# Peptides against a protein of PDB entry 5ONS: the designs that were tried, part 162

Target 1, 181 residues: chain A of PDB entry 5ONS
Amino acid sequence: MFKKFDEKENVSNCIQLKTSVIKGIKNQLIEQFPGIEPWLNQIMPKKDPVKIVRCHEHIEILTVNGELLFFRQREGPFYPTLRLLHKYPFILPHQQVDKGAIKFVLSGANIMCPGLTSPGAKLYPAAVDTIVAIMAEGKQHALCVGVMKMSAEDIEKVNKGIGIENIHYLNDGLWHMKTYK

## One batch from the design tools (peptide; made by RFdiffusion4, then SolubleMPNN)

Design b2_p28_6_s4 (from b2_p28_6, 16 letters changed)
Fold by OpenDDE base, seed 2:
Structure b2_p28_6_s4 (fold): chain B 181 residues (1-181), chain A 28 residues (1-28)
Amino acid sequence: as target 1 above (181 residues)
Amino acid sequence: SAAEQQAELEALKKEAEANKDKTPEPYE
């Protein structure tokens, strides 16, 4: 989603959200990520304005005090940014790729099944379309936010093809954006 | 397993509580 993303070229505008819209978004976030509810006031303090950075390709980035928190495309599901996920790693269920998959993930490649089933990888139960945090063997922080294209069960059984779609990864355009005020 | 995954997530929540006022180190 952000492989060729550049803040200067791909950001269209930024709007400050109305209270009612913020409430709706918070409810959506809690629905998607129930575990975030106790943390949401810390992540999105009531006193702080919430903004949406509108980007090309119908991408919207939710920001508070310049911090990029979540993003979505075409009114689809919200994804946490890696920067937020690093602070709150429990927002998403985890999957772990082996060392060999790291370089491919960091190039924006989708995660192939063997990278999730090999020694050094850890594959946890997850249904298709689940948004997941991609961890790496020997690394502490998530390197990617992805979406299960196959269930964990099917990844193990089929063990070929795209297991997880790479949505947002370290050093992509969103990562380099850092902040937006 | 699902149980292991849930246990890990709970551990991560505890870690986040302990480090709520800290900025995580960048990816290395």
Scores: peptide ipSAE 0.187, ipTM 0.724, DockQ to the pose 0.685
Fold by OpenDDE base, seed 5:
Structure b2_p28_6_s4 (fold): chain B 181 residues (1-181), chain A 28 residues (1-28)
Amino acid sequence: as target 1 above (181 residues)
Amino acid sequence: SAAEQQAELEALKKEAEANKDKTPEPYE
């Protein structure tokens, strides 16, 4: 989603949200990420304005005090930014790729099944379309936010093709944006 | 397993509470 993203070229505008809209978004976030509910007042304090940065290709980034928190495309599900995920790593279920897959993930490549079934990988139960945090063998912090394109069970059985779609990864255009005020 | 994953996530919640004021770089 952000492989060729540049803040200067791909941001269209920024809008401040009404209180009622913010409440609606918070409810959506809780529905999508039930575990975030106790933390949401810390992440999005009531006193702080919430903004949406509108980008090309129907991308929207939710921000509070310049911090990039979540993004979505075409009114689809919200994804946490890697920066938020690093602070709250439990927001998403995890999958772990082996060392060999790291360079490809960091180039924006989708994650192939063998990179999830090797001895250095850890594959946990997950259904198709589940948004997941991609961890790496020997690394502490997530390097990618992805979407399961196959169930964990099918990844193990078939063990070929795209297991997880790469949505947002370290050093992509969104990562380099850092803040927006 | 799912149970192991959940246990790991609970541990991460505790860590997050301890480090709630920090935003670490990914490989530090």
Scores: peptide ipSAE 0.084, ipTM 0.739, DockQ to the pose 0.625
Fold by OpenDDE base, seed 1:
Structure b2_p28_6_s4 (fold): chain B 181 residues (1-181), chain A 28 residues (1-28)
Amino acid sequence: as target 1 above (181 residues)
Amino acid sequence: SAAEQQAELEALKKEAEANKDKTPEPYE
């Protein structure tokens, strides 16, 4: 989603959300990520304005105090940014790729099944379309936010093709955006 | 397994609580 993203070229505008809209978004976030509820007041304090950075290709980024928290495309599901995920790694269920897959993930490539079934990888139960944090063998922090394109079961059985779609990865355009005030 | 994943997530929550005021360096 952000492979060729540049803040200067791809941001259209920024709007401050009304309280009612913020409440709706918070409810959506809790629905998507139930474990975030106890942390939501810390992540999105009531006293702080919530903004939407509108980008090209119908991408919207939720921000609080310049911190990029979540993003979505075409009003679809929200994804946490890697920066938020690093602070709250439990927001998403995890999958782990082997060392060999790292370079490809960091190039924006989708994650192939062998990278999830090989020694050094960890594949946990997950249904299709589940948003997941991609961990790497020997690394502490997520390097990617992805979406399961196959169930974990099918990844193990088929072990061929795209297992997880790469949505947001370390050092992509969103990562380099860092903040927006 | 799902149970292992849940246990890991709970551990991560505890870690997050301990480090809630810190910004970890990414991908160390």
Scores: peptide ipSAE 0.032, ipTM 0.651, DockQ to the pose 0.684
Fold by OpenDDE base, seed 3:
Structure b2_p28_6_s4 (fold): chain B 181 residues (1-181), chain A 28 residues (1-28)
Amino acid sequence: as target 1 above (181 residues)
Amino acid sequence: SAAEQQAELEALKKEAEANKDKTPEPYE
């Protein structure tokens, strides 16, 4: 989603959200990520304005005090940014790739099944379309936010093809955006 | 397993609470 993304070229505008819209978004976030509810007040303090950065390709980035928190495309599900996920690693269920897969993930490649079933990888139960944090063998922080294209069960059985779609990865255009005020 | 994953996530929540006022370092 952000492989060729540049803030100067791909951001269209930024709007401040009304209180009612913010409430709706918070409810959506709790629905998607039930575990975030106790943390939502510190992630999105009531006193702080919430903004949407509108980008090309129908991408929207939710921000508070310039911090990039979540993004979505075409009003689909929200994804946490890696920067938020690093602060709150429990927002998403985890999957772990082996060391060999790291370089490919960091190039924006989708995660292939063997990278999730090999020694050093950890594959946890997850349904298709689940948004997941991609961890790496021997690393503490997530390097990617992805979407399960196969269930964990099918990844183990089939063990070929795309297991997880790479949505947002370390050092992509969104990562380099850092802040937006 | 799902149970192990959940236990790990709960541990991460506790760690996050302890570090709520800190900004973690970028990816290693």
Scores: peptide ipSAE 0.034, ipTM 0.676, DockQ to the pose 0.739

Design b2_p28_7_s1 (from b2_p28_7, 13 letters changed)
Fold by OpenDDE base, seed 2:
Structure b2_p28_7_s1 (fold): chain B 181 residues (1-181), chain A 28 residues (1-28)
Amino acid sequence: as target 1 above (181 residues)
Amino acid sequence: SAAEQEYVEEMSKYSDDELAEIVDKEYA
């Protein structure tokens, strides 16, 4: 989603959201990510305006105090940014790739099944279309936010092809955006 | 959970930039 993304070229505008819209978004976030509920007031304090940074290709980034928190495309589901996920890793279910897969993930490649089933990888139960945090062997922090294209069960059984779609990865255009005020 | 609270507190010791630098170094 952000492989060729650049803040200067791909950001269109920024809007401040109305209270009613913010409430709706918060409810949606809790529905998508139940584990975020205890932390949502800390992540999105009532006193702080919530903004949407509108980007090309129908990308919207939810921000508070310039911090990039979530993003979506074409009014689809929200994804947490890696920056938020590094602070609150428990808001997503995890999958872990082996060391060999790291360089490919960081190039924006989708996660192939062997990278999730090999020694050093850890594959946890997850259904198709689940948004997941991609962890790496020997690393503490997530390197990617992805979407399961196969169930964990099918990844183990088939063990070839795309297991997880790479949505947002370390050092992509969103990562380099850092903040937007 | 207690574990989540402990993690959040630990991460709060770093600024956003510092945390980003930690992650960048981790994957360098």
Scores: peptide ipSAE 0.731, ipTM 0.967, DockQ to the pose 0.875
Fold by OpenDDE base, seed 5:
Structure b2_p28_7_s1 (fold): chain B 181 residues (1-181), chain A 28 residues (1-28)
Amino acid sequence: as target 1 above (181 residues)
Amino acid sequence: SAAEQEYVEEMSKYSDDELAEIVDKEYA
């Protein structure tokens, strides 16, 4: 989603949300990510304005005090940014790739099944279309946010093809954006 | 959970830029 993304070229405008819209978004976030509920008031304090940065390709980034928190495309589901996920890693279910897969994930490549079933990888139960944090063997922090294209069960059985779609990864255009006020 | 609270507190010791730098170095 952000492989060719550049803040100067791909950001269109920024709007401040009304209170009623913010309430709706918070409810949606809790529905998508139940584990975020205890932390949402800390992440999005009531006193702080919430903004949406509108980008090309129908991408929207939800921000508070300049921090990039969530993003979505074409009014689809929200994804947490890696920056938020590094603070609150438990808001997504995890999958772990082996060491060999790291360089490919960081190039924006989708995660292939063998990278999730090999020694050093850890595959956890997850259904198709689940948004997941991609962890790496021997690393503490997530390197990617992805979407399950196969269930964990099918990844183990088939063990070929795309297991997880790469949506947002370290050093992509969103990562380099850092903040937006 | 207690584990989640502990992790959040640990990460809160770093500024946003410091945490990002830690992750960048982790994957360098």
Scores: peptide ipSAE 0.726, ipTM 0.966, DockQ to the pose 0.838
Fold by OpenDDE base, seed 4:
Structure b2_p28_7_s1 (fold): chain B 181 residues (1-181), chain A 28 residues (1-28)
Amino acid sequence: as target 1 above (181 residues)
Amino acid sequence: SAAEQEYVEEMSKYSDDELAEIVDKEYA
């Protein structure tokens, strides 16, 4: 989603949200990520304005005090940014790739099934279309936010093709954006 | 959970830039 993303070229505008819209978004976030509920007031304090940065290709980034928290495309599901996920890694279910897959993930490549079934990988139960945090063997912090393209069960059985779609990864255009005020 | 609380508190010791730098170094 952000492989060719550049803040200067791809950001269109920024809009401050009304209270009612913020409430709706918070409810949606709790629905998508039940584990976020106890932390949502810390992540999005009531006193702080919430803004949406509108980008090309129908991408929207939710921000508070300039911090990039969540993003979505075409009014689809929200994804947490890696920056938020590093603070709250429990927001998403995890999958772990082996060491050999790291360089490919960091190039924006989708995660192939063998990278999820190898000895250094850890594959946890997850359904198709589940948004997941991609962890790496020997690393503490997520390197990627992805979407399951196959169930964990099918990844183990078929063990070929794209297991997880790479949505947001370290050093992509969103990562380099850092903040937006 | 208690584990989540402890993790959040630990991460709060770092600024946003410091945490990003830690991750960058981790994957360098």
Scores: peptide ipSAE 0.735, ipTM 0.966, DockQ to the pose 0.864
Fold by OpenDDE base, seed 3:
Formats: structure tokens, C-alpha cells, sequence
Structure b2_p28_7_s1 (fold): chain B 181 residues (1-181), chain A 28 residues (1-28)
């Protein structure tokens, strides 16, 4: 989603959200990420304005005090940014790739099944379309936010093709954006 | 949970930029 993204070229405008809209978004976030509920008031304090940074290709980034928290495309599901996920890694279910897959993930490649089934990888139960944090063998922090394109069960059985779609990864255009105030 | 609270507190010792630098070095 952000492989060719540049803040100077791809950001269109920024709008401040009304209170009613913010409440709706918070409810949606809790539905998508139940584990975030205890932390949502810390992440999005009521006293702080919430803004949407509108980008090309119908991308929207949810921000508070310039911090990039979540993003979505075409009013689809929200994804947490890696920057938020590094602070709150428990808001997504995890999958772990082996060391060999790291360079490919960091190039923006989708995660192939062998990178999730080989030694050093850890594959946890997850359904298709689940948004997941991609961890790496021997690393503490997530390197990617992805979406399951196959169930964990099917990844193990088929063990070929795209297991997880790469949505947001370290050193992509969103990572380099850092803040927006 | 207690584990989540401990992790959040640990990460809070770093600024946003420092945390990003830690991650960048981790994957260098």
C-alpha cells in the first residue's frame, strides 16, 4: 500500500473530525481490535483532536497530535501503523516469519507459505482476512502489518503461494512519514 | 493485563524517535 508512497506527493489534505465521528471510529476500532479497549483512552485521549490525513488512492490516516495511529483504504478496515504497534504489540494477533523471509518482507513482498512453515517461523491459528502483526525470528518488534490470504490451516496444508499479503512494512512510505501536524 | 502494562511502561522509556531507531537497528 505504501511502497511508492511519498508524503509530499501523495498527501492531499487533512481534516479534523467531529466528536460523533470520533466516537464511531473508536467503536469500530474496539470491534476490530478488542485488545485495544483498555488502552484506547491513552492512545486517543478525549481532550485531543482526531484528524484524518487524506492521501491518494483513497488512503486515510488517523492521527492524534501528529502521531500516525491507524490507516484504511476505501473505507475498509483500519490497520494500525507499525509505530503504534511497536508500542502496543498485543492489539493484533501475531505470525512469525523465518530469518530468510525478512529481506523479502522489507522489500514489500507478500509473505509466502514456506516462510511461515519453515524452522524459525511460528504459525498461529488465524482465519482468512485476519489482520496480523508479522514478527521475525530473533527479533522483538514487528516488521510488517499484513492480512491473511489463506487460513493458517491451509498455509500448513498447501505450503505454497501467498500466505499473507504485505500491507505496511518497515521503511515503506508510511514509516518514513513519521508524523503529520 | 499485567504483562501488557509492563510492556507499555518499558516502551514508554523511549521517545517515539528513539523507539524507531531501536527498531531500525534491530533490522539493519
Amino acid sequence: as target 1 above (181 residues)
Amino acid sequence: SAAEQEYVEEMSKYSDDELAEIVDKEYA
Scores: peptide ipSAE 0.732, ipTM 0.967, DockQ to the pose 0.851

Design b2_p28_7_s2 (from b2_p28_7, 10 letters changed)
Fold by OpenDDE base, seed 3:
Structure b2_p28_7_s2 (fold): chain B 181 residues (1-181), chain A 28 residues (1-28)
Amino acid sequence: as target 1 above (181 residues)
Amino acid sequence: SAEEEKIAEEMSKYSDEELDEIVNKEYA
């Protein structure tokens, strides 16, 4: 999603959200990520304005105090940014790729099934379309936010093709954006 | 959960810049 993303070229505008819209978004976030509920007031304090940075290709980034928290495309599901995920790694279910897959993930490549079934990988139960944090063998923090394109069960059985779609990865365009105030 | 609280507290010890640096070093 952010492979060729540049803040100067791809950001269109920024809008401050009304309180009613913010409440709706918070409810949606809790529905998508039940584990975030106890932390949502810390992540999005009531006193702080919430903004949406509108980008090209129908990308929207949810921000609070300039911090990039979540993003979505075409009014689809929200994804947490890696920076938010680093602070709250438990808000997404995890999948772990082996060391060999790291370089490819960091280039924006989708995660192939063998990278999830190899000895250094850890594959956890997850359904298709589940948003997941991609961890790596020997690393503590997520390097990617992805979407399951196959169930964990099918990844193990088929073990070929794209297991997880790479949505946002370390050092992509969104990562380099850092803040938007 | 207690575990999540512990993790969040641990991560809160770092500034945004420090946490970025930690992650960057992990994947350097």
Scores: peptide ipSAE 0.676, ipTM 0.949, DockQ to the pose 0.828
Fold by OpenDDE base, seed 1:
Structure b2_p28_7_s2 (fold): chain B 181 residues (1-181), chain A 28 residues (1-28)
Amino acid sequence: as target 1 above (181 residues)
Amino acid sequence: SAEEEKIAEEMSKYSDEELDEIVNKEYA
């Protein structure tokens, strides 16, 4: 989603959200990520304005005090940014790729099934379309936010093709955006 | 949960910049 993303070229505008819209978004976030509910007031304090950065290709980034928190495309599901995930690593279910897959993930490549079933990888139960944090062998922090394109069960059985779609990865265009005030 | 609180507290020890540095070094 952000492989060729550049803030100067791909950001269209930024709008401040009304209270009613913020409430709706918070409800959507809780629906998508039930575990985030206890932390939502810390992540998005009521006193702080919430903004949406509108980008090309129907990408929207939710921000608070310049921090990029969540993003979505075409009013689809919200994804947490890596920076938010680094602070709250438990808000997404995890999958772990092996050491050899790291360089490919960091290039924006989708995660292939063998990278999730090989020694050093750890595959946890997850259904298709589940948004997941991609961890790596020997690393503490997530390097990617992805979407299961196959269930964990099917990844193990088929063990071929794209297991997880790479949505946002370390050092992509969104990562380099850092903040937006 | 208690585990989540512990993790969040640990991560809160670092500023945003420090956390970025940690992650960058981790994947350098």
Scores: peptide ipSAE 0.670, ipTM 0.947, DockQ to the pose 0.851
Fold by OpenDDE base, seed 4:
Structure b2_p28_7_s2 (fold): chain B 181 residues (1-181), chain A 28 residues (1-28)
Amino acid sequence: as target 1 above (181 residues)
Amino acid sequence: SAEEEKIAEEMSKYSDEELDEIVNKEYA
């Protein structure tokens, strides 16, 4: 989603949200990530304005005090940014790739099944279309936010093809935005 | 949960810049 993303070229505008819209978004976030509810007031304090940064390709980034928190495309599901995920690593279910897969993930490549079934990888139960945090062997912090393209069960059985779609990864265009006020 | 609170507290000890640096070093 952000492989060729550049803030100067791909950001269109920024809009401050009304209170009612913010409430709706918070409810959507709780529906997607039930475990985030106790933390939502800390992540999105009531006193702080919430903004949407509108980008090309129908991408929207939710921000508070300049911090990039969540993003979505075409009114689809919200994804947490890696920076938010690093602070709250439990808001997504995890999958772990082996050490050899790291360089490919960091290039924006989708995660192939063998990288999830090999020694050093850890594959946890997850359904198709589940948004997941991609961890790496021997690393503490997520390097990627992805979407399951196969169930964990099918990844193990078939062990061929794209297991997880790479959506947002360390050092991509979104990562390099850092903040937007 | 207690575990989530512990993790969040640990991560809160770092500034945003420090956390970025930690992650960058981890994947350098």
Scores: peptide ipSAE 0.666, ipTM 0.946, DockQ to the pose 0.830
Fold by OpenDDE base, seed 5:
Structure b2_p28_7_s2 (fold): chain B 181 residues (1-181), chain A 28 residues (1-28)
Amino acid sequence: as target 1 above (181 residues)
Amino acid sequence: SAEEEKIAEEMSKYSDEELDEIVNKEYA
């Protein structure tokens, strides 16, 4: 999603959200990520304005105090940014790729099944379309936010093709954006 | 959960810049 993203070229505008809209978004986030509920007031304090940064290709980034928290495309599901995930690594279910897959993930490549079934990888139960944090063998922090394109069960059985779609990864265009006031 | 609170507390010890630096070094 952000492989060729550049803040200067791809950001269109920024709007401050009304209270009612913020409430709706918070409810949506809780529905998508039930585990985030106890933390949402800390992540999005009531006293702080919430903004949407509108980008090209129908990408929207939810921000509070300049911090990029969540993003979505075409009114689809919200994804947490890596920075938010680094602070709250438990808000997404995890999958772990082996060491060999790291360089490919960091280039924006989708995660192939062998990278999830090989020694050093850890594959946890997850259904298709689940948004997941991609961890790496020997690393503490997530390097990617992805979406399961196959169930964990099918990844193990088939062990061919794209297991997880790479949505947002370390050092992509969104990562380099850092903040937006 | 208690474990989540512990993790969040540990991560909160770092500023945003420090955490970025840690992650960048981890994947350098």
Scores: peptide ipSAE 0.673, ipTM 0.948, DockQ to the pose 0.852

Design b2_p28_7_s3 (from b2_p28_7, 12 letters changed)
Fold by OpenDDE base, seed 3:
Structure b2_p28_7_s3 (fold): chain B 181 residues (1-181), chain A 28 residues (1-28)
Amino acid sequence: as target 1 above (181 residues)
Amino acid sequence: SEEEKKYAEEMSKYSLDELLEIVEKEYA
């Protein structure tokens, strides 16, 4: 989603959200990520304005005090940014790739099944279309946000093809934005 | 969980810039 993304070229505008809209978004976030509920007031304090950065290709980034928190495309599901995940790693279910897959993930490549079934990988139960945090063997912090293209069960059984779609990865265009005032 | 709370509290001690630097170094 952000492989060719550049803040200077791909950001259109920024809008401040109304209170009612913010309430709706918070409810949606809790529905998508139940584990976030106890932390949501810390992540999105009531006193702080919530903004949407509108980008090309129908991408929207949810921000508070310049921090990039979540993003979505075409009013689809929200994805947490890697920056948010590094603070709250429990927001998403995890999958772990082996060491060999790291360089490919960081190039924006989709995650192949063998990278999820090898001895250095960890594959946890997850259904198709589940948004997941991609961890790496020997690393502490997530390097990617992805979407399951196969169930964990099918990844293990078939062990061929694309297991997880790469949506947002470390050092992509979104990562390099850092903040947006 | 209590473990998650402790982790989040620990991460809150770092500024955004500090966290970015830590992660970038981890994957350098």
Scores: peptide ipSAE 0.450, ipTM 0.876, DockQ to the pose 0.829
Fold by OpenDDE base, seed 5:
Structure b2_p28_7_s3 (fold): chain B 181 residues (1-181), chain A 28 residues (1-28)
Amino acid sequence: as target 1 above (181 residues)
Amino acid sequence: SEEEKKYAEEMSKYSLDELLEIVEKEYA
């Protein structure tokens, strides 16, 4: 989603959201990520304005105090940014790729099944279309936010093809967009 | 969980820039 993203070229505008809209978004976030509920007031304090940065290709980024928190495309599901995920790693279920897969993930490549079933990888139960945090062997912090294209069960059974779609990864265009005030 | 709370509290001590640097160095 952000492989060729550039803030200067791909951001259209920024709008401040009304209270009613913010409430709706918060409810949606809790529905998508139940584990975020106890932390949502810390992440999005009531006193702080919530903004949407509108980008090309119908990408929207939710921000508070300039911090990029969540993003979505075409009014689809919200994804947490890696920046938020690093602070709250429990927002998403995890999958772990082996050491050899790291360089490919960081190039924006989708995650192939062998990278999730090989020694050093860890595959946890997850259904198709689940948004997941991609961890790496020997690393502490997530390097990617992805979407399961196969269930964990099918990844183990078939062990061929794209297991997880790479949505947002470390050093992509969104990552390099540090803040937006 | 209590582990999640402890981790979140620990991570809250870092500024955004500090955390970014840590992660970038981790994958350098």
Scores: peptide ipSAE 0.450, ipTM 0.877, DockQ to the pose 0.883
Fold by OpenDDE base, seed 4:
Structure b2_p28_7_s3 (fold): chain B 181 residues (1-181), chain A 28 residues (1-28)
Amino acid sequence: as target 1 above (181 residues)
Amino acid sequence: SEEEKKYAEEMSKYSLDELLEIVEKEYA
């Protein structure tokens, strides 16, 4: 989603949200990520304005005090940014790639099944279309946010093809934004 | 969980720049 993304070229505008819209978004976030509910007031304090940064290709980034928190495309599901995920790693289910897959993930490549079934990888139960945090062997912080293209069971059984779609990764265009004020 | 709470509280003490540096160093 952000492989060729550049803040200067791909950001269209920024909109400050009214209270009613913020409430709706918070409810949606809780529905998508039930575990985030106890933390939502910390992530999005009531006194702080919430903004949406509108980007090309119908990408929207939810921000508070310049911090990039969540993003979505075409009003689809929200994804947490890596920035937020590093603070709250438990808001997504995890998958772990082996050490050899790291360089490919960081190039924006989709995650192939062997990178999830090999020694050093860890594959946890997850259904198709589940948004997941991609961890790496020997690393503490997520390097990617992805979407399961196969169930964990099918990844293990078939062990061929794209297991997880790479949506947002370390050093992509979204990562390089850092903040938006 | 208590573990999650402890981790989140710990990570909340870091600035954006500090966290970014930690992660970037980890994957350097």
Scores: peptide ipSAE 0.441, ipTM 0.874, DockQ to the pose 0.875
Fold by OpenDDE base, seed 2:
Structure b2_p28_7_s3 (fold): chain B 181 residues (1-181), chain A 28 residues (1-28)
Amino acid sequence: as target 1 above (181 residues)
Amino acid sequence: SEEEKKYAEEMSKYSLDELLEIVEKEYA
């Protein structure tokens, strides 16, 4: 989603959201990520304005105090940014790729099944279309936010093809935005 | 969970810039 993304070229505008819209978004976030509910007031304090950075290709980035929190495309599901995920790694279920997969993930490549079934990888139960945090062997922090294109069960059984779609990865265009105030 | 709370508290000790640097160094 952000492989060729550049803040200067791909951001259209930034708007401050009305209270009613914020409430709706918070409800959506809780629905998608039930475990975030206890933390939502910390992540999105009531006293702080919530902004949407509107980007090309119907990408929207949710921000509070300049921090990039969530993003979505075409009014689809919200994804946490890596920056938020690093602070709250439990927001998403995890999958772990082996060391060899790291460089490919960081290039924006989708995660192939063998990279999730090999020694050093860890594959946890997850259904198709589940948004997941991609961890890496020997690393503490997530390097990617992805979407399961196969169930964990099918990844193990088939062990061929795209297991997880790479949505947002370390050093992509979204990562390099850092903040937006 | 308690583990999640502890982790979040630990991460809160870092500024955004500090955390970014840590992660970037981790994957350098």
Scores: peptide ipSAE 0.462, ipTM 0.880, DockQ to the pose 0.838

